# Peptides against a protein of PDB entry 6GMG: the designs that were tried, part 2

Target 1, 331 residues: chain A of PDB entry 6GMG
Amino acid sequence: DSDDRVTPPAEPLDRMPDPYRPSYGRAETVVNNYIRKWQQVYSHRDGRKQQMTEEQREWLSYGCVGVTWVNSGQYPTNRLAFASFDEDRFKNELKNGRPRSGETRAEFEGRVAKESFDEEKGFQRAREVASVMNRALENAHDESAYLDNLKKELANGNDALRNEDARSPFYSALRNTPSFKERNGGNHDPSRMKAVIYSKHFWSGQDRSSSADKRKYGDPDAFRPAPGTGLVDMSRDRNIPRSPTSPGEGFVNFDYGWFGAQTEADADKTVWTHGNHYHAPNGSLGAMHVYESKFRNWSEGYSDFDRGAYVITFIPKSWNTAPDKVKQGWP

## One batch from the design tools (peptide; made by RFdiffusion4, then SolubleMPNN; aimed at target 1 Y62 C64 N239 V252; its pose is not in this set)

Design b2_p30_8_s1
Fold by OpenDDE base, seed 3:
Structure b2_p30_8_s1 (fold): chain B 331 residues (1-331), chain A 30 residues (1-30)
Amino acid sequence: as target 1 above (331 residues)
Amino acid sequence: SAAAAAAAAAAAAKAELINAAGKEAEEKAA
């Protein structure tokens, strides 16, 4: 029950974290200890360490989405999402592959579609676009200058994103970022903002008008990236979980992983921060845990999900929630 | 595997929690 969610208590500003627990290549800790780490490492505004506010602790308490929420400063809108899909692999495997023993045709097609997404290429595309956006932001003191710079950068790279509509999520993302308009944030100055990345895992078979098989095993045609741009239309993502395939089976609606703006060129060395569930220390679910996973551990996902998207948003450069380097765990 | 069991347990815990949290968060974001 949502009624079991508790806002984690405030942690003293100078309280150091306890050591994280290693868990299958990831670092794990309880949410209160993550707050301690966050205050030491990520809390800085204009170079000054801050205590996590009650509002931020409340956001964090929502679980995996809460980690992205507290670090991005807004609830994820998922509008500017990227992925990579190998259409040739998909077609070839459908044509030449066979269902496994006991696998239905729908299950086979759903699996083949899932396996045709390349998480690394999707992530790389988001990083490429974020880099272009950051270059466009650097010398832009108004939105018009930013958009002009962005179009020039895209033209120079012959990027298909240059053909997107001016009202597309790609061009409207900055103006739609609350922290861009805030006096203590961007103050309507693009040069005070930077692009950041998070990832969402979700289920493709969310269309209630579709077949039961698509809801159970995935919709092979849903949430594919547009050719050339890599943009995913997320408008049909309504946080609907996978339908049970057997009695008593249940699936989670989504997972969120925070990357920020790490400069590590090797995708496998990047750190993704995510939560398990909302904080319910007195409930059946227990306390929220926060994980810091390497890309491999993050991108593997769960059977609950057959799509991964890499989303771009913006934060003020004065925030330290997206540092160039992220260290896994503590110390 | 223990890893799969831990992942499944973590996944099961997310499902109920996020639906309620997401609605409330969407209402607060709107």
Scores: peptide ipSAE 0.027, ipTM 0.620, DockQ to the pose 0.306; fails the geometry check
OpenDDE base, seeds 1, 2, 4, 5: peptide ipSAE 0.026, 0.025, 0.024, 0.025; ipTM 0.626, 0.614, 0.634, 0.613; seeds 1, 2, 4, 5 fail the geometry check

Design b2_p30_8_s2
Fold by OpenDDE base, seed 4:
Structure b2_p30_8_s2 (fold): chain B 331 residues (1-331), chain A 30 residues (1-30)
Amino acid sequence: as target 1 above (331 residues)
Amino acid sequence: AAAAAAAAAAAAAAAELINQANQEAIEKSL
């Protein structure tokens, strides 16, 4: 029950983290120790360390989404999402492939659809778009200037995003960011903001009016990126988990990984920060743990999910929650 | 304000559904 969630206590600002536990390309720690690391490394506003506030600790306590929430400064809206889907691979495998032994047709189609997403290309697309947005932000002192710059950049690159409607999440994302409007944030100045990336894993079979098979094994046609843009329509994502295939089976509704604005060109060397579950130190789940995973470990996902999306949002440049370099673990 | 509160409540309810399955999945992926 939600009733077991506890807000982690405050950590002294100068308290150094304990060493993280290395595990198969991940670094793991308890949430309280992540707060210590966060205060030392990511808390800086205008170059000054900050103690994680009670509100931020409360946001963090929600688990994987809490890591993205505390670092982005807002609950994830997931509106500006990108993915890559190999339509030719999908069609060819459906035509020439066969269900595995004991695999139903619906299971086969769901699996083939999942396997037709390219996580690396999806991530690369989000990074390319974030780079374009950052160039458009750099010298823009109002939203109109940002939008004009963005359209020019997209036109120069022959990017299909130039044809998006002005009401598209692509163009509205900045104005819909609370920290953009805050006096100590963007103060309505785009040049004070930067694009950042997080990822969401979720289930495709969320349509309650669809077949039970789609809810159990995935909807092969759901949450595909639009051709040319790579945009995923997230409007149908309602945080509905995969339906059980057997009695007593349960799946989680989503996972979130924070990337921020790392400049590492090699995707495999990028670090993704995520949590396992909400903080319940006195409950059955126990204390929340925070993981710093390499891209390979993040992008593999879980059986709970058949979709990954790479989402762009914005934070003030004065925040250090999205540094150019992220070190895995501690020290 | 009401829309923001409703979104926060929906967000909180969604976040609370993150359970032990993620931990097990992480452990299995190790």
Scores: peptide ipSAE 0.033, ipTM 0.742, DockQ to the pose 0.057
OpenDDE base, seeds 1, 2, 3, 5: peptide ipSAE 0.032, 0.031, 0.032, 0.027; ipTM 0.743, 0.738, 0.740, 0.717; seeds 2, 3 fail the geometry check

Design b2_p30_8_s3
Fold by OpenDDE base, seed 4:
Structure b2_p30_8_s3 (fold): chain B 331 residues (1-331), chain A 30 residues (1-30)
Amino acid sequence: as target 1 above (331 residues)
Amino acid sequence: AAAAAAAAAAQQAAADKINEAGKEAEEKAR
């Protein structure tokens, strides 16, 4: 039960992390040791280290979403999401491919749809858009100036996002960011903000009115990116897990990975920070662990999920939760 | 708060699978 969740204790500001190293592209540590690392590396506000607050420790304690929550400063809304889907691959495989031995038609279609998403291209699209947004932010001192800059940048790039409605999550994302309005955050000044990226893994077959097969094996038509923009309509994502195929089978509702604003051009060298589960040191789940995974380790995902989305949000530039370079492990 | 609580409840079944998938990924990367 969620009742077993415990908020990790405070760690002294000057306490150094216990050493840990990446193995096969992933570094792992217990949540308390991640708090120590976070205080040393990511806690900075205006260049000053901060102890992780009780509220931030509580947010972190929620597991994978908690890592994104503490680093973004808000619970993920997932409104500005991008993916890449190969429609030609999908159509070709459905036409010319065959179900595996023992695979149902619905299972085959769900698998082919999953395999038609390109995680790397989805990530690159989000990075491209985040770069455009960052250019639009740089010299904008009010929201109107930001929106005008953004439209100009998109027009210059001939980007299909220029045709989005003014109420689209794309244009409203900054305005809807709490830290943009905070006095110690953006203070309504776009030039004080930067775009950041996180990823969500989730299940496509969430519609309770759909067939049982779609809930078990995926909905091939759900959560596809719009052509030209790469935008994914996340409005139907209700954190509903995959339906079990057998009694006693259970699936996770989501996974979240934090990228932030790394400048590493090679996607394979980027680091994604995520958690395993909520912190339950006295419960059956045990202590929360935090992972620092390479993109390959992150993008592989789990069988629990058939969709990956790359989401853009904003944080104040004064926060060090999204540095240009992230290192795995300690030191 | 309600969204976070719903998120936490759903991760309970996941802990073992995430750990197993992590181990499988490590084994496949060897």
Scores: peptide ipSAE 0.025, ipTM 0.680, DockQ to the pose 0.036
OpenDDE base, seeds 1, 2, 3, 5: peptide ipSAE 0.025, 0.020, 0.020, 0.021; ipTM 0.678, 0.618, 0.613, 0.638; seed 1 fails the geometry check

